Peptides against a protein of PDB entry 3QIS. Designs and how they scored, part 243

Target 1, 334 residues: chain A of PDB entry 3QIS
Amino acid sequence: PSLELSRREFVFENVKFRQLQKEKFQISNNGQVPCHFSFIPKLNDSQYCKPWLRAEPFEGYLEPNETVDISLDVYVSKDSVTILNSGEDKIEDILVLHLDRGKDYFLTISGNYLPSCFGTSLEALCRMKRPIREVPVTKLIDLEEDSFLEKEKSLLQMVPLDEGASERPLQVPKEIWLLVDHLFKYACHQEDLFQTPGMQEELQQIIDCLDTSIPETIPGSNHSVAEALLIFLEALPEPVICYELYQRCLDSAYDPRICRQVISQLPRCHRNVFRYLMAFLRELLKFSEYNSVNANMIATLFTSLLLRPPPNLMARQTPSDRQRAIQFLLGFLL

## One batch from the design tools (peptide; made by RFdiffusion4, then SolubleMPNN)

Design b2_p23_6_s2 (from b2_p23_6, 13 letters changed)
Fold by OpenDDE base, seed 1:
Structure b2_p23_6_s2 (fold): chain B 334 residues (1-334), chain A 23 residues (1-23)
Amino acid sequence: as target 1 above (334 residues)
Amino acid sequence: MEEELLEERKKLEEEIEKLRKEL
């Protein structure tokens, strides 16, 4: 069997977090026999492509002189955003289009990724006084390394942050402050806040706005700004409640005094973000007659974002663990 | 308004407004 491919080189320019890009090409059976095609893993890979790439269809049959369009879809989710922001991964891949009893055809994927404040650590964002798109990539690496060292120092309670340096970190990331401050100012009376989805176009505008500027006003509906906050929290490489404290949060869920002690042990930026979010959510709950928001809904929603199980425990999370995690958060909302 | 929220907002509002003017 043999195939003709209309294109073999694909360039995805300016790839952004949550922005789908599609490139299409045609494959044609120019042979005399039916052929089965499939995208196959390379010798050392478990998957035929990187997590941010997909082919559709990824397999199929072609009769003689039949043609099919294949879509190459590039989509950076929360699962790929952090490694792309750090430059650990890049918009580069090679796809192997295999023919049963035939040849391999290689497709080259290339492009560039535009960094996002989404999927960047709280520690790095607290150091980042400019929009991420204005930060040189070399400095992003340095900020991530410095952020890791600060997290460790803060967990160890070893060094008072020298309050006098011109480079003092923000107490919370400007991005999360902007999102929460907008919601506080404009969304406390918004009916069905955190219950109604945002618009995908508005979410992209919010992300682009936070990545490129320090806006006076966040664009989009209150629902889109609310969902952008959820997406931001979900995309964090380390959740607001660090993985190291997860089990202690569950164990303390029914003791409000111990819960507060556990939170006091968070890294400074994580602790500040947690307190700021809880203060906002408690304020939002005062407007429950207008916004239809209640403590159980908020606790259920935010628990999955703020108190994520460590990757090694994720598959073992029981309904009891989820209820304890919700109860832990309820102790800060009531 | 919750006091903790008011304090955190005020501290950061001035700082963010400064950063905005530096862009």
Scores: peptide ipSAE 0.343, ipTM 0.893, DockQ to the pose 0.730
Fold by OpenDDE base, seed 3:
Structure b2_p23_6_s2 (fold): chain B 334 residues (1-334), chain A 23 residues (1-23)
Amino acid sequence: as target 1 above (334 residues)
Amino acid sequence: MEEELLEERKKLEEEIEKLRKEL
């Protein structure tokens, strides 16, 4: 069996978070026998491609002289955004198109990723006084390394944050401040806030705006700005309530005094973001007659974003754990 | 309006406005 491929090299320029790109090529059976084709993992890989890439179809049969179009789809989700922002991963892959009893055909995937404030740590964003697209990639790496070291120091309570570091971090990321300040100014009376989905085009404009500027006003509808805040919180590499405190939040869920003590142990940026979000959400709840927002809806929505189980416990989350997590958050909304 | 929200907004607004002028 043999195939002819119309193309073997693919370049995906300016790949962005949540923006789908597609490249197509043709495969033709130029042999005299039917062929089964499949994309197969390389010797050390569990998957035939990286998480941000897919082939469609990824397998099939070709009769002699048959041709099929294959789509290579590049999409950076919340699951890939952090490793691409840090430069740990890149828009580079090699696909192996296998023929049963035939040859392997190699496809080269290349391109460039444009970093996003979405999927960047709260610690790095608090140090980032410029839009992420204006920050050199080398400095992004340094900011993530420094953020990790300061988080560890803060969790250990061993060293006061040396207030003498030449660049004082922001109390909260500018991106979160901009999103919440917009919602506070313009969305408190918005009917069905956090219940109506945003527009995909407006979400992309909001992401691009926050990645490239410090806007006076965020573009798009209040629904799109609200959904952008949810997407931001979902894309965080570590949730606003750090994984280390997850179990303590559940254990304290019915004691408001202990809940406040647990929050006081968060890293400074995480604690400030949590307090700022809770203050905003309590203010939003005062306008429930206008926005149709209630404490149970908000607690249910934001608990999954702010108080995520650690990856090792995610598959084991019980309905009781979820109820305790909601109750923990309700103690800050009421 | 919550005092905590007002205080955080005001502190951050002044800081963000400085960052805008530096761009």
Scores: peptide ipSAE 0.333, ipTM 0.886, DockQ to the pose 0.741
Fold by OpenDDE base, seed 2:
Structure b2_p23_6_s2 (fold): chain B 334 residues (1-334), chain A 23 residues (1-23)
Amino acid sequence: as target 1 above (334 residues)
Amino acid sequence: MEEELLEERKKLEEEIEKLRKEL
């Protein structure tokens, strides 16, 4: 069996968070026998491609002189955004197109990723005084390393922030402040807020706006701005309630006094973001007659975003754990 | 309006406006 490929080199320029890019190529059976093709893992890999890449179809059958179009889809989800933002991973891969009883055909994937404030830590964003696209990649790495060290110091209740660090961190990330301030100004009377989905094009505009500027007004509908806040919280590498406090939140869920003590132990930026979000959501609930938003809906929605189980416990989350997590958050909304 | 919301808005409004002017 033999294949002819229309292209073997693919370049994905300016890859962004949640923006799908597609490159297509054709494979043709130029042999005289039917053939089966598949994308196969390299010798040390479990998957045929990196998590941000997909081939469609990834396997198939070709009669003699038959042709098929294959789509190479690049999509940076919440699962890949953090490692691409840090430069730990890159838009580079090699695909192996295997022909049964035939040859291997190598495809080269290359390109560049544009960093996003989505999938960046709260600690790094509190230090980031400029839009992320204006911050040199080398400085992003420094900010992530410094952020890890400060999180550890804050959790250990060690030494007051050395007043000698030349630039005071923001109390909350500018991106969160902008999203919440927009919703506060324009969305308190919006019917079905957080229940109606945003527009995908508007979500991309909001992400690009926050990555590239400090806007006076966020573009898009109130629904798109509300969904952008949810996407932001979902994409955080460390949730607003740090993984280290997850179990203590569940254990305290029915004691409002202990719940407040647990929140007081969060790193400064995480604690400030939590309080700011709860204050906004309590204000939004005062307009429930207009916006149809209730405490149970909000608690259920935001619990999955703010109080995530640690990765090692994610597969073990019980319905009781979910109910305790919701109850924990309800104690800050009522 | 929630007092805590008013305080958090006010703390950053001036700082964000300063940062916007420095771009």
Scores: peptide ipSAE 0.346, ipTM 0.890, DockQ to the pose 0.728
Fold by OpenDDE base, seed 4:
Structure b2_p23_6_s2 (fold): chain B 334 residues (1-334), chain A 23 residues (1-23)
Amino acid sequence: as target 1 above (334 residues)
Amino acid sequence: MEEELLEERKKLEEEIEKLRKEL
């Protein structure tokens, strides 16, 4: 079997979080026999491509003189955003298009990623006093390293060494402050807040706005701003309630005093974000007659975002664990 | 642009500090 490929080199410029890019090419069976094609893993890889890349179709049959269009889709989800933000991964890959009983065809994927405040740690964002797109990638790496060290010190209850020449971190990330402040100012009376989805175009505008500026006002509908907050919380590499405290939150769920003690043990930025979110959500609940938002809905929605099970326990979450997690959050909303 | 970002950043820091006093 033999194929002709219309293109073998693909460049994805300015790849952004949640922005789908597509490049297409054609494969043609220039042989005299039917052929099966498939994208196959390289020798050391478990998958035929990186998590942010997909081929569609990734396999198929071609009759003699048949041509198929293959789409190469680049999409940075919450699962890839953190490693791309840090520069640990890059928009580079090699795809192997295999023919059954034939040869391999290599496709080169390249490009650049534009960092996002989405998928960046709360610790790094608290140190980031300018939009992430204005921060050199080298400085992002330094901020993540410094942030990790501060998280560890905070967890160990180590006295902060002298608040010397380093600019004092923000109490909460500016991005989450902006999102919540916007919702507080403009969305408390919004009917079906957190129940109506945002617009995808508006979500992209909000993300780009937060990545590139410190806006006076966030663009888009209240629904899009609300969904952007949910996406932000979901994309956090470490949830607002750190994984280390997950089980203790469940165990304390029916004791409001112990719940508050558990939250007091969070890293400073996580604790501040948690308190700020709870304050906002309690305020939002005062307008339940207007926004149709109730404590059970909010607790159910935000529990999955704020109190995520550690990756090693995620597959083992019971309905009882979920109910305890909801009850834990309810103790801060009521 | 840089001066405007500095001003908005300063305002944000002041607002965040206000929020910290209310927490």
Scores: peptide ipSAE 0.207, ipTM 0.768, DockQ to the pose 0.088

Design b2_p23_6_s3 (from b2_p23_6, 14 letters changed)
Fold by OpenDDE base, seed 3:
Structure b2_p23_6_s3 (fold): chain B 334 residues (1-334), chain A 23 residues (1-23)
Amino acid sequence: as target 1 above (334 residues)
Amino acid sequence: MSEELREERKKLKEIIEELRKEL
């Protein structure tokens, strides 16, 4: 069996978070026998491609002289955004198109990724005084490394934060401040806030705006700005309530004094973001007559974003754990 | 709005307005 491929090299320029790109090529059976094709993992890989890449179809049969179109889809989700922002991963892959009892055909995937404030740590964002697209990639790596080291030092309580570092971090990321300040100013009376979805085009404009500027006004509807805040919180590499405190939040869920003590042990940026979000949400709840937002809805929605189980416990989360997590958050909303 | 939230928002606003002038 043999195949002819219309193209073997693919370049995905300016790949962005949540922006789908597609490249297509044709494969033709130029042999005299039917063939089965499949994309197969390389020897050391569990998957035939990286998480941000997909081939469709990824397998099939071709009769003699049959041709099929294959789509290569590049999409950076919350699951890939952090590793691409840090430069740990890149828009590079090699696909192996296997032909049963035939040859392997190699496809080269290349391109460039444009970093996003979405999927970047709260610690790194607190150090970014400029939009992320204006920060040199080398400095982004250094900021993530420094942020990790400072977080560890803060959690260990071993070293006072050297207040003498020439660049003091922001109290909260400018991106979170901008999103919440917009919602506070314009969305407190918005009917069905956090219940109505945003528009995908507006979400992309909001992301691009926060990645490239410090806007006076965020573009899009209040629903799109609200959803952008949810996407931002969901894309965080570490949730606003750090994984290390997850179990302590559940254990304290019915004692409001202990809950406040647990939050006081968060890293400074995480604690400030948590307090800022809770203060906003308590203000939003005062307008429940206008916005149809209630404490149970907000607690249920934001608990999944702010108080995520650590990856090792995610598969073991009980309904009781989820209820305790909601109760923990309710103690800050009421 | 709580007084704490008002003061925190004011401090953050001043900082962000300074950052905008540096761009």
Scores: peptide ipSAE 0.245, ipTM 0.853, DockQ to the pose 0.683
Fold by OpenDDE base, seed 5:
Structure b2_p23_6_s3 (fold): chain B 334 residues (1-334), chain A 23 residues (1-23)
Amino acid sequence: as target 1 above (334 residues)
Amino acid sequence: MSEELREERKKLKEIIEELRKEL
């Protein structure tokens, strides 16, 4: 069996969070026998590609002189954004196109990723006084490392020793402030807020705007700005309620006094973001006659974003656990 | 607006307006 490939080198320039890029190539059976092709894992890999890459089709059959178009799709989801922002991963891969009883064909994937405030930790964003695209990549790594250390110190109630040389962190990320301040000003009377989806083009403009500037006004509809807030919260590597407090939130869900004590134990930035969001959502609920937003809808929606089960418990989440998580948030909305 | 949200928005607005002038 033998294949001819129209292209073997692919470059994905300026890859961004939630922006699909596609490159296409053809494979042709230039042999005299039918052949089966598949993308296969490299040695020591579990998957044929990195999580942000996909081949379509990834396998198939070709008759003699048959040709098929293969799409290489690059898409950075919430599952890949954090590791790309840190530079732990890069837009580089090698695909192995295997021909059954034939040869391996290597495809080179390369490109560059543009960092996003989406998928960056709350601790790192509180240290970023500039748009993330203005921050040197080397400093992004340092800010993420420092973010982990600050989280740990905050959980241990360790007083930061040296207030001296590092610029004082923001109380909340500027990106969250911008999103919530916009929604507060313009969206409190918006019918079906958080129920109507945003426009994909507007979502991309909002993401790019927050990554590159500190705007006076966020572009797009109120629905797109609302969805951008949900996407931001979903993309956080650590949810607003840290995984370490998840079980305690469930256990306290019916005791409002204990719930407030649990929140007081969050890292400073997480605690501030939680309080700011709850204050905004309580204000939004005062306009329920105009925006059709109710406490049960908001609690249900934001529970999955703010109070996520730890990765090791996701497969074991019971309907009772979900109801406790909703009840925990309801105690801050009512 | 709750007094908590008003005070938080005010403090953050002042900071963001300062940061915007430094860009």
Scores: peptide ipSAE 0.267, ipTM 0.868, DockQ to the pose 0.744
Fold by OpenDDE base, seed 4:
Structure b2_p23_6_s3 (fold): chain B 334 residues (1-334), chain A 23 residues (1-23)
Amino acid sequence: as target 1 above (334 residues)
Amino acid sequence: MSEELREERKKLKEIIEELRKEL
């Protein structure tokens, strides 16, 4: 069997978080026999492509003289955003299109990624006084490394790090402040807040706005701004409640004094973000008659975002663990 | 409004307004 490919080189320029890009090409069976094609892993890979890439269809049959269109879809989700922001991964791949009983065809994927404040650590964002798109990639790497070291020191020493002559980190990321301050100003009376989804176009505008500027006002509906906050929290490489404290949060869930002690042990930026979010959510709950938001809904929604099980325990989360996690958060909302 | 939220918003607002002037 043999194929003709209309294109073998693909360039994805200016790839952004949650922005789908598509490139298409045709494959034609120029042989005399039916052929099965599939994208196959390279020798050292478990998957035929990187997590941010997909071929559609990834396999199929072609009759003689049949042609099929294949879409190459580039989409940076929460699962790939952090490694792309750090430059650990890049918009580069090689796809192997295999023919059963035939030869391999190689496709080259290239491009560039534009960093996002989404999927960046709270620690790095607290050090980032400019929009992320204005920060050199080399400096982003340094900020992540320094932020990791600061987090570890904060967890180990329980002592306020002597704020040496380095520029003081922000108490909370500017992006979180902007999102929450917008919601506080404009969304407290918004009916069905956090229940109605935002618009995808508005979400992209909000992301681009936060990545490129320090806006006076966030664009989009209150629903889109609310969803952008949820997406931000979901995309964090380390959740607002660090994985190290997960079990202690569950164990303390019915003792409000111990819950507060557990939160006091968070790294400074995580603790500040947690307190700021809880203060906002308690204020939002005062408007429950207008926004239809209640403590149980908020606790259920935000628990999955703020208090995530460590990756090694994720598959073992019981309904009891989930209820304890909700109860833990309720103790800060009521 | 919670006093905690008021104080936190005030402090952060001042910082963000300074950062906007530096851009």
Scores: peptide ipSAE 0.239, ipTM 0.854, DockQ to the pose 0.745
Fold by OpenDDE base, seed 1:
Order: C-alpha cells, then sequence, then structure tokens
Structure b2_p23_6_s3 (fold): chain B 334 residues (1-334), chain A 23 residues (1-23)
C-alpha cells in the first residue's frame, strides 16, 4: 500500500486557551490495493498525539484512487492549559500515520502558545500585576516556582508576611476581582444567572481581554461573564480549596465552626478568593427574586469548582461525599 | 451589599485602579 499526503508540516500560530484551530490535509491512495491507515503512538507514548491535539478521522480505509480529508484540531482545554502556560509543554508534536502492511508517514506539528491567566495558579496571579501577555515567559516560570514556595510557607504558617516589600502580592487575583466586580455591578438582577450559558465568541473575548489588559468593563453578556468565572475556577491548577483540605472539608461539613477553621488554614490567596467569592454569592442570593438563583443551585454548581477531589480520590467519589461537599459550601452561603 | 464584600471590593478597586494606570 502507498499514500500521497498533500501536506506533512503544520504550524499552529498563536494558540490560545479554548480556541479551536484546524488544519486540513488530504491523503490519497495512489497504490493498486485498498489500504487501512491509522495514527499510532510513538514507541514510548501511550497516545498517538498530545492532549491538545487530535486527528479526525484518526483511522480509516481507502480504496485505490480514493482521497480523504484529515483535520488536525488543536484545542487547549483546562487539562493542558497549565503545562502550556508554564512552558513545560509546547505546541510541538510528531504524528505517525501508519499504513497496515505499509510504511509510516511522519507529520510535524509546530506553533506557539499564548499564555493565559486561565490555568495559572492563584499564587502566581496574586504576584502578577500586569496582564499575563505582558509578562515574559521566563518570569512566568519564576512566578510559578515562587508561588509553590509561598503556598507551602503559608500552609505551614512559617512566614509572617513581611508587609513592607514593594512587591506585596495582591490579596485576590485581578482577574477574579474584575469578573466578580462586573457580576456584582451588572448581573445581580440578571435572570437565570449561572443557569444560562454564555456565547463562545464572548467567552473568547473575555479571556483575551483578561490576558491582555486590565479592562474597566468586561465585554459580553452577564451570562458570558458568569460562565467565564466558572471556567476560570475550573481551569485553576489547584482548586480554591486546596486538595490538602478536601477530606477535612467533607469531615466538617455539618459543623459550621470546624468548616470556618478549615478555611482559615488555606493559603492566604486561596482563603481570600474563597471569602470574596462567598461574599459575592451571598449578595447574589439576596436578589433571588430577580436572578432566580438559590443557595442549593449555587452550592451544587460551585462545589464542583471550589472543592475538587484530589486526583487519587476522583474515581472514588460517592454520592455521600458530594452531598457533604455541597453541605460544606452551603454553610458559607446561608 | 454585605460589609465584607464592600470592604474587599473597595480595597481591591483601589489596587486595580493603580495597576491600570501603570499600563
Amino acid sequence: as target 1 above (334 residues)
Amino acid sequence: MSEELREERKKLKEIIEELRKEL
């Protein structure tokens, strides 16, 4: 069997979080026999491509002189955004297009990723006084390393925050503040807030706006701004309630005093974000007659975002664990 | 508006307005 490929080199310029890019190419059976093609893993890989890449179709049959279009789709989800922001991963891959009883064809994928405040740690964002696109990539790496060290110091209660440094971290990331402040100003009376989805184009504009500027007003509908907040919280490499406190939150879910003590043990930035969000959500609940928002809905929605199970426990979550997690959050909304 | 939210928004607003002037 033999194939002809219309293209073998693909460049994905300016790849952004949640922005789908597509490149297409054709494969043609220029042989005399039917062939089966498939994208196959390289010798040391479990998958034929990196998590942010896919081929469609990834396998198929071609009759002699048949041609098929293959789409290479680049999409940075919450699962890839953090490692791309840090530069641990890059928009580079090699795909192996295998022919059954034939040869391999190599496709080169390259490009550049544009960092996002989405998928960046709360600690790093508290240090980031400029939009992320204005921060040199080398400094992003340093900010992530320093952020890890600050988290650990804060959890251990080892360092009195030296209040005097010109480089004092923000109490809350500017991006979270902007999203919540917008919702507070404009969305408290919005019918079906957090129930109606945003527009994908508006979500991309909001992300780009937060990555490139400190806007006076966030673009898009209240629904898009609300969904952008949810996406932001979901994309955090560590949830607002740190994984280390997850089990203690569940164990304390029916004791409001212990719940408050658990939250007091969060790293400073995480604790501030949690309190700020709860204060906003309690305010939003006062307008329930206008916005149709109730405490059970909000607790259910935000629990999955704020109180995520550690990866090792994710597969073992019981309905009881979910109910305890919801009850924990309800104690801050009521 | 809750007093907690009012105070937090006020503090953060001042900071954001300063940061915006530096851009």
Scores: peptide ipSAE 0.262, ipTM 0.868, DockQ to the pose 0.736

